# Designs tried in a protein design run: peptides against a protein of PDB entry 4N78. Part 4

Target 1, 186 residues: chain A of PDB entry 4N78
Amino acid sequence: HFQVICRLLGYQGIAVVMEELLKVVKSLLQGTILQYVKTLMEVMPKICRLPRHEYGSPGILEFFHHQLKDIVEYAELKTVCFQNLREVGNAILFCLLIEQSLSLEEVCDLLHAAPFQNILPRVHVKEGERLDAKMKRLESKYAPLHLVPLIERLGTPQQIAIAREGDLLTKERLCCGLSMFEVILT
Target 2, 155 residues: chain B of PDB entry 4N78
Amino acid sequence: MAELQMLLEEEIPGGRRALFDSYTNLERVADYCENNYIQSADKQRALEETKAYTTQSLASVAYLINTLANNVLQMLDIQASQLRRMESSINHISQTVDIHKEKVARREIGILTTNKNTSRTHKIIAPANLERPVRYIRKPIDYTILDDIGHGVKW

## One batch from the design tools (peptide; made by RFdiffusion4, then SolubleMPNN)

Design b1_p28_4_s4 (from b1_p28_4, 20 letters changed)
Fold by OpenDDE base, seed 4:
Structure b1_p28_4_s4 (fold): chain B 186 residues (1-186), chain C 155 residues (1-155), chain A 28 residues (1-28)
Amino acid sequence: as target 1 above (186 residues)
Amino acid sequence: as target 2 above (155 residues)
Amino acid sequence: SAAAAAAARRAQELADEIVEQYRRELEE
């Protein structure tokens, strides 16, 4: 599904969706969630000392439960605040999955373009074959497919410019060194 | 352009008219030949004259058809060439626009990206030794490094 | 006029070729 979304939206669409999601997340964080956090901070006991270890884990838990009783009983926390947090979480996950899917698509594009861009795949050398010889064979095989050199030889200056730009755009992908997810987390 | 215009406006219409006129004239010639043959006391001479007219008429028609056909072919070739040039221009514009749109899109999404914190890979301590310019062996870009990115979610 | 003259010459040449073809056919 995410792959289809990536294909459908393209870079432009993905950018728009991500921007809008970021706005929504920001709105949720700065609005409702912040308000709940502030309210919770007000209700939170000012002094909550660690109970003595002698009470054991259950006793300590019960102690904290008692100290936080007012917070736990805050029904709106479970219904609204947690829902908003879930929405934020879902948005983050969505962004992550979109980025991953986009990266896969970009890799596929790179792989498909590779023969035309003088990018040779890693050659599995069978035992006894010289890597250099195999690479030379591959280079020879794909040499006629190198688009930019071909157009540089046969094309008009305008075509050459377009070919170079297209080649550059094809090579430059987000997956090569850029992450959207890190921005989303910031 | 002038040649195409001349072909379209003058040569081809003129050729068609000439051919039509020739057709009407041929009918008249045929009638004349028939009447001449019937009325002539010298049938052999009349027949020879008819043959001469027929040959001339056929030659003229053949010429007219050939000329017209060549003009039409020339017209079509010129038009085809113009169409190809126009197509090339349109394609160029289209490609330019597409590239521009793609660049814009990439800029927009790029704003939403940051450089992947390459784990502080150990400072590639530039080996102090200026290794002799090792012949730039174009190492194939290993895209397999990207294979590990995204394996987990069969979506 | 020159084009017409050239056309007339070509027509005549074609006519002559046709006549020659008929002559050949008659001689066979």
Scores: peptide ipSAE 0.018, ipTM 0.608, DockQ to the pose 0.005
Fold by OpenDDE base, seed 5:
Structure b1_p28_4_s4 (fold): chain B 186 residues (1-186), chain C 155 residues (1-155), chain A 28 residues (1-28)
Amino acid sequence: as target 1 above (186 residues)
Amino acid sequence: as target 2 above (155 residues)
Amino acid sequence: SAAAAAAARRAQELADEIVEQYRRELEE
């Protein structure tokens, strides 16, 4: 599903969605969640010490329950605050999955474009074969597919310009060194 | 353009007119042959003359038709070439627009990106607001992630 | 004039071909 979304939205669509999600997350964090956190801090016991072990597990539990009674009984915490936190979490997860899906798509595109851009994979060399010889053979095999040089030889100046720009755009992908998720986490 | 114009405005209409005139002339020739045959005491000679005129007339018409047809074909070829050029121009414009749109899109998404932190430490270090246009770092792509997707290119 | 001459030559060639065709048909 996320792959389909990535394909459908493209870079622009993804950017828009991500920006809006960031706004939503920011709004949730700085608004409702912040207010609840402030409220919780106000009702939080000023001094909460570990009870003595002599009280046993039940006693310790009761102690903390008593200390946090007001927080636990705060109905809005469960219904609103936790829900907002869930929404934030979902948004983050969504962004992560979108980025991952986009990265996969980009990698696929790069892979498909590689033969046309003089990007040759490292060939597995069997015992007794020279890597250089194999690479030369591979280069020779794919040389006719090199798009930009081909267009530079046969194309009009306009076509050459377009081809170069297209080549650049094809090579420059986010997955090569950029992360959106890290921005979201910041 | 000049050649096409000449074909459209002069050669083809001229050829059509010539063909029409030829038709009129042929009718006159036919009338002449008919009358000549009727009035001639030597029917055989008149017949031979008619055959000669007929042959000549057919040849002339064939020539006119052929010339006209060739001119029309030439006209169509020129027009087809013009259309191809126009198509090429449109394609170039379209590609330019697409590239531009893609660049804009990439800039937009680029604002939402930061350089991948190579630091092994999971410390969420706030990436410095690199105000700089997100330069794509060319890092070797690990294509092994695709091994499980589709027909693995087993080289 | 040259175009007309060329056209005339072609017409003559065509005429000759037609005449030859007629001759062949008459001989059959």
Scores: peptide ipSAE 0.019, ipTM 0.599, DockQ to the pose 0.005
Fold by OpenDDE base, seed 2:
Structure b1_p28_4_s4 (fold): chain B 186 residues (1-186), chain C 155 residues (1-155), chain A 28 residues (1-28)
Amino acid sequence: as target 1 above (186 residues)
Amino acid sequence: as target 2 above (155 residues)
Amino acid sequence: SAAAAAAARRAQELADEIVEQYRRELEE
């Protein structure tokens, strides 16, 4: 599903969605969540010591339940806070999944374009074969598929310029060195 | 442009008119040949004259049709070439616009990106002194010491 | 004048071919 969304939206659509999600997250964090956190901090027990081990696990649980009674009751009454946190979480997950899907799409595009852009895969050399000879053979095999040199030879100056720009845009992808998710976490 | 205009305005209409005039003339020639054959005392000569006129007329029509056809074909070729040039121009503009849109889109998404921190794989320098693995002698943990502290259900 | 001469020659060649075809048809 995320791959389809990435293909449908493209870079521009993804950018718009990500920007809007960031705005929503910022609004939630700086607005309602911040207010709830401040309120919760006010009602938090100032001193919470570990109960004696003699009370056992049930006693310790009851102790903490008692100490946090106001917080639990507040949280139960204020379901909006948890809902907002869920929304933030979902937004973060969405951004992560979109970035991952976009990266996969970009890698696929790069792989498909590689034979036309003089990008050769590293060939596994079997024992006894010269790597250089295999690479040279591959280079010669794919040489006729190099689009930019072909257009440079046969095309008009305008076509050559467009081909070069298109080639550059094809080669330069976000997956090569950029991350959106790191910005979101900041 | 001038050649196409000449073909459209002069050569093709002129050829069509010539063909029409030829048709009218052929009718007159046919009437003449018929009358000449009926009135002539020498039927053989009249027949030979009719054959000559028929051959001439056929050659004339063939020439007119061929000329007209070639002019029409030439016109179509010029128009096809013009369409191809227009198509090329449109494609060029379209590609330019697409590239521009893509660049704009990439700038927009680029604002939302940061450089991936290349995790410098710190080469874990193996400490030189491999401390001899101290044989962990697992002393059996005697859990019986805990028997006195818990409210053990006396079965 | 050269184009007209070429056209005239072609017309004559075509006429000659037609005449020759007609002669062949009449001799059969």
Scores: peptide ipSAE 0.019, ipTM 0.610, DockQ to the pose 0.004
Fold by OpenDDE base, seed 3:
Structure b1_p28_4_s4 (fold): chain B 186 residues (1-186), chain C 155 residues (1-155), chain A 28 residues (1-28)
Amino acid sequence: as target 1 above (186 residues)
Amino acid sequence: as target 2 above (155 residues)
Amino acid sequence: SAAAAAAARRAQELADEIVEQYRRELEE
């Protein structure tokens, strides 16, 4: 599903969606969530120490539940604040999944374009064969598929310019070294 | 363009007219040959003359058709070339626009990106000495201060 | 015109070819 979304939206659509999500997240964090957090911090128990490990997991949970009883029972916290946090969480997850899907799509594009761009994988060499010789053979085999050199030889200046730009756009992908998700987390 | 115009306006119409005129003339020649054969005392001579006229007529028609056909073919080739040039121009514009749009899109998404970095995870260490739990005393908390806080409200 | 002269020559060549074909057919 996310792959389809990535294909449908493209870079521009993804950018727009991401920007809008960031705005929403920022608004939620700086507005409602911040105010709830401030209020909660004011009413938090001044002294809340870790219970003894001898109480066990249920006892420890009950202890903290008792210490935070009034906070947990606050209805608006559950309905409004937690909902906003869920929205933020969903937005973050969405961004992560979109980026992952986009990265996969970009990798596929790179792989498909590779034979046309003189990008050859490292080939397995059998015993007794020289890697360099095999690579040279492979290069010679795919040489006719090199698009930019072909167009440079046979095409018009305009076609050459377009081919070079297209080649560059094909090579320059986000998956090569850029992350959107890290920006979202900051 | 000038060559195409000459073909369309002069050569091809001229060739068509020539064929039409040839048809009319050939009909006259046929009538002549028929009458000549009937009236001639020497039928063999009349027949030979008819053969000569027939051969000449066939040659002339063949020439006219060939010339016209070649002109039409030339016209079509020129038109095809023009269409190819138009197609090339359209394709170039389309590609230029697409590349531009892609560049804009990439700039827009690019501002939302940073270099990939590996973050180290930190372990949380608990304190060694656990303090005694404090007795819980319930104090009512007034949350009415949050009543005016909703979606999209910035304080 | 030079074009007309060229056309006339081509017509004559074609006519000659037709005549030659006709002669061959008559000899068969």
Scores: peptide ipSAE 0.019, ipTM 0.606, DockQ to the pose 0.004

Design b1_p28_5_s3
Fold by OpenDDE base, seed 1:
Structure b1_p28_5_s3 (fold): chain B 186 residues (1-186), chain C 155 residues (1-155), chain A 28 residues (1-28)
Amino acid sequence: as target 1 above (186 residues)
Amino acid sequence: as target 2 above (155 residues)
Amino acid sequence: LTMEDILEALEETLKKLKELLELLEKLK
């Protein structure tokens, strides 16, 4: 589903969606969530010491649960604050999944374009064969597919310009070193 | 453009007119040959004359047809070439627009990106001295202070 | 000028030529 969404939206559509999600997340964090957190901090126990390890993990958990029982039981916290936190979480997950799907699509595009851009895979060398000779043979075989040099030789100036720009746009992809998700986490 | 115009306005219409005129002339020739054969005392001569006129008429029509056909073909070739040029121009404009749109899109999404960094995992250090559990005396929390916060931001 | 008009003119001319040829055959 996310792959289809990425294909349909393209870079522009994805950018718009992510920007809007970031606005929503920012609004939730700086608004309702911040207010609840401030209020909760005021009602938090002033002194909360770590219980002895002798109580074991269940006992320690029960201790903290008891210390925070009144806060956890606050109805508005469950209905409003936790819902907002879920929305933030969903937005983050959505962005992650979109980025992953986009990266896969970009990799596929790069792989499809590679033969036309003089990008050749590393050839498996069998015993007794020279790598250099095989690579040269492969390069020679695919040389006629190099689009930009071909157009530079046979095309009009306008076609050459478009081909060069298109080649650049094809090579420059987000998956090659950029992350959207890391920006969301900051 | 001038050649196409000449073909459309002069050569092809002229060829059609010539062919039509040829039709009317052929009828006259046929009538003449028939009457000449009937009236002539020398039937053999009249026959040979009819053969000559028929051959001439066939040659003339063949020439007219060939000329007209070639002009029509030439017209179609010129038109096809013009259409191809127009198509090429439209494609060029379309590609230019697409590249521009893509560049804009790349800029828009680019501002939402950063370089991939390796995340450093921080080790959570547990405090060495677990403090003795202090008996928690439950004090009722007054939640009335939160009554004003519950209004979700109406987007 | 339509292609149809040209073809029609050609057909008419060919018909008249055929009539001349038929006349020649009758005169043999």
Scores: peptide ipSAE 0.023, ipTM 0.628, DockQ to the pose 0.004
Fold by OpenDDE base, seed 5:
Structure b1_p28_5_s3 (fold): chain B 186 residues (1-186), chain C 155 residues (1-155), chain A 28 residues (1-28)
Amino acid sequence: as target 1 above (186 residues)
Amino acid sequence: as target 2 above (155 residues)
Amino acid sequence: LTMEDILEALEETLKKLKELLELLEKLK
């Protein structure tokens, strides 16, 4: 599903969606969640010391449950605050999955474009074969597919310009060194 | 342009006129042959003469039709070539617009991106002021990283 | 000059040519 979304939206659509999600997340964090956190901080026990180990695990749990009873019983936390946190979590997850899907699509595009851009994969050399000889053979095999040089030879100046720009845009992808998710986390 | 204009304004109309003139001439020839046959004492000679005129007329008309047809075909070829040139121009404009749109899209999404920190350290380092990655650092894309992920295009 | 006009002229010429051929056959 995320791959389809990435294909349909493209860079422009993804940018718009991500910007809007960031606005929503910011609004949730700075608004409702912040207010609840402030309220919770006010009602939190100022002094919550670890009970003595002599009470055992059940006693310690009961102690903390008693100390936090007012917070646990606050119904609005479960219905509103936790829901908002869930929405934030979903938004973050959505952004992560979109970025991952986009990266996969970009990688696929790069791989598909590689033969046309004189980008040859490193060939696994079997024992006894010269790497250089294999690479030269591959280069010779794919030389006719080099799009930009082909257009430079046969095309008009305008076509050459478009081909060069297209080649550049094909090579310049987000997966090459950019992350959107890191921006979302900040 | 000049050749197409010549075909449209001179050659094709001229060919049509020639065919029309040929038509009128054929009628005259037919009348002559008919009258000659009726008036001639030597019917066999008159018939042979009619046959000769008919053959000549057919050859003339065939030539005129062929010339006109070739001119029309040439006209159509020129027009088809013009249409192809127009198509090429439209495609060029379309591609230019698409590239522009893509560049705009890339800029917009680029604002939402930061450089991948290669450091494995889980430290949530506060993103330093993300200088707008203005400079496309042409780092050579090491495509070898992709070898493990994709079902290798069997070259 | 439309293509139709050219075709009509050709058809008319062909018709007259047929008439001449018919005349020739009648004279045989």
Scores: peptide ipSAE 0.024, ipTM 0.617, DockQ to the pose 0.004; fails the geometry check
Fold by OpenDDE base, seed 2:
Structure b1_p28_5_s3 (fold): chain B 186 residues (1-186), chain C 155 residues (1-155), chain A 28 residues (1-28)
Amino acid sequence: as target 1 above (186 residues)
Amino acid sequence: as target 2 above (155 residues)
Amino acid sequence: LTMEDILEALEETLKKLKELLELLEKLK
């Protein structure tokens, strides 16, 4: 589903969706959540020590639940604050999954474009064969597919300019060194 | 453009009119040959004259057809060339627009990106000494300060 | 000016030429 969304929206559509999600998240964090957190911090027990490990995980959990019982029982915290936090969490997960899907799509595009851009994989050499000879054969095989040199030879100046720009746009991808998710986390 | 216009407006219509006129003329020639044969005392001479007129008529029509066909072919070639030029221009514009849209899209998404940082994995260190649990004294918490936040029930 | 009009004119011309040829054959 995320792959289909990425294909449908493209870079522009993804950017718009991400911007709107960031606005929503910012609004939730700076508004309702911040106010609740500030209030909760004021009423938080001043001293909450770690219980002994001998109580085990259930006992420790029960201890903290008891310490925070009045806070946890606050109805608005469950209905509003926790829901908003869930929405923020879902938005973050959505952004992560979109970025992963986009990265996969970009890698696929790069792989598909590689033969046309003189990007050749290293060939596995069997014992006794020279790597250089195989690479030269491979280069010769794919040389006619090099788009930019072909257009430079046969095309008009305008076509050459478009081909170069297209080639650059094809090579430059977010997956090469950029992350949207890191921006979301800051 | 001038050549195409000349072909469309003058040469091809002119060729069609010439063929039509040739049709009318052929009818006159046929009538003449028939009457000449009937009225002539020398039927052999009249026959030879009819053959000559028929040959001339065939040659004339063949020439007119050939000329018209060549003009039509030339017209089609010019039109095909014009269409190819138009297609090339449209493709160029389309590609330019697509590249521009992509550049804009890249800028927009680029604002939402940062360089990938190699996160150093920090080792989580467990605290050495667990503190003794402090006896919990329950104090009532006043939550009325939150009543004005969101869609909460105003009591 | 349709191609059909040109073809029709050609067909009519051919018909008249055939009539002339038939006349020649009858005169033999």
Scores: peptide ipSAE 0.023, ipTM 0.621, DockQ to the pose 0.004
Fold by OpenDDE base, seed 4:
Structure b1_p28_5_s3 (fold): chain B 186 residues (1-186), chain C 155 residues (1-155), chain A 28 residues (1-28)
Amino acid sequence: as target 1 above (186 residues)
Amino acid sequence: as target 2 above (155 residues)
Amino acid sequence: LTMEDILEALEETLKKLKELLELLEKLK
């Protein structure tokens, strides 16, 4: 599904969606979640001393349960705040999955374009074959497919410019060094 | 452009008119030949004259047809060339627009991106030995680095 | 001038030429 979404939206569509999601997340964080956090801070016991270890784990738990009783019983926390947090989580997850899907698509595009861009696949050299010889053979095989040099030789200046730009656009992909998800986390 | 205009406005219409005139002339020639044959005491001579006129008429028509056909073909070739040029121009514009749109889109999404923290690339320990400049064999771009990105996507 | 007009003119001319040829054949 995410791959289809990526294909359908393209870079522009993805950008728009991501921007809107960021806005939503920001709104949720700065709005409802912040308000709940503030409320919780007000209700939080000002002095919560760590119970003595002598009470054991159950006793400590009971202590904290008692201290946080008002917070735990706050029904709105469970319904609204957690829902908003879920929404934020879903948005983050969505962004992650979109980025991953986009990366896959970009990789596929790069792979498909590679023969036309003088990018040779890594050839598995069987034992006894010279890597250099295989590479030369491959280069020779794909040399006629090199689009930019071909157009530079045969094309008009305008075509050459377009070809170069297209080549650049094809090579420059987000997956090569950019992450959207890291921005979202920031 | 001048040639095409001449073809469209002068040569082709002129050729058409010439053919039409030839048609009318052929009718006159036919009538003449028929009457001449009937009235002539020397039927053999009249027949030879008719043959001569017919041959001449056929030759003239053939010439006119050929000329007209060539002009039409030339016109079509010029038009085809013009269309090809227009198509090329349109394609160029279209491609330019597409590239521009793509650039804009990439800029937009680029704003939403940060450089991947390149994990500390292992110090490429430059091998101490200055081995002779081995011919820079362009190492094929190892796309395997991208293989790790794909594994997490549960389809 | 449409190609159709040219073709029509040609057809008419051809028809007359055929008539002339037929006449010639009859006169033989």
Scores: peptide ipSAE 0.024, ipTM 0.621, DockQ to the pose 0.005

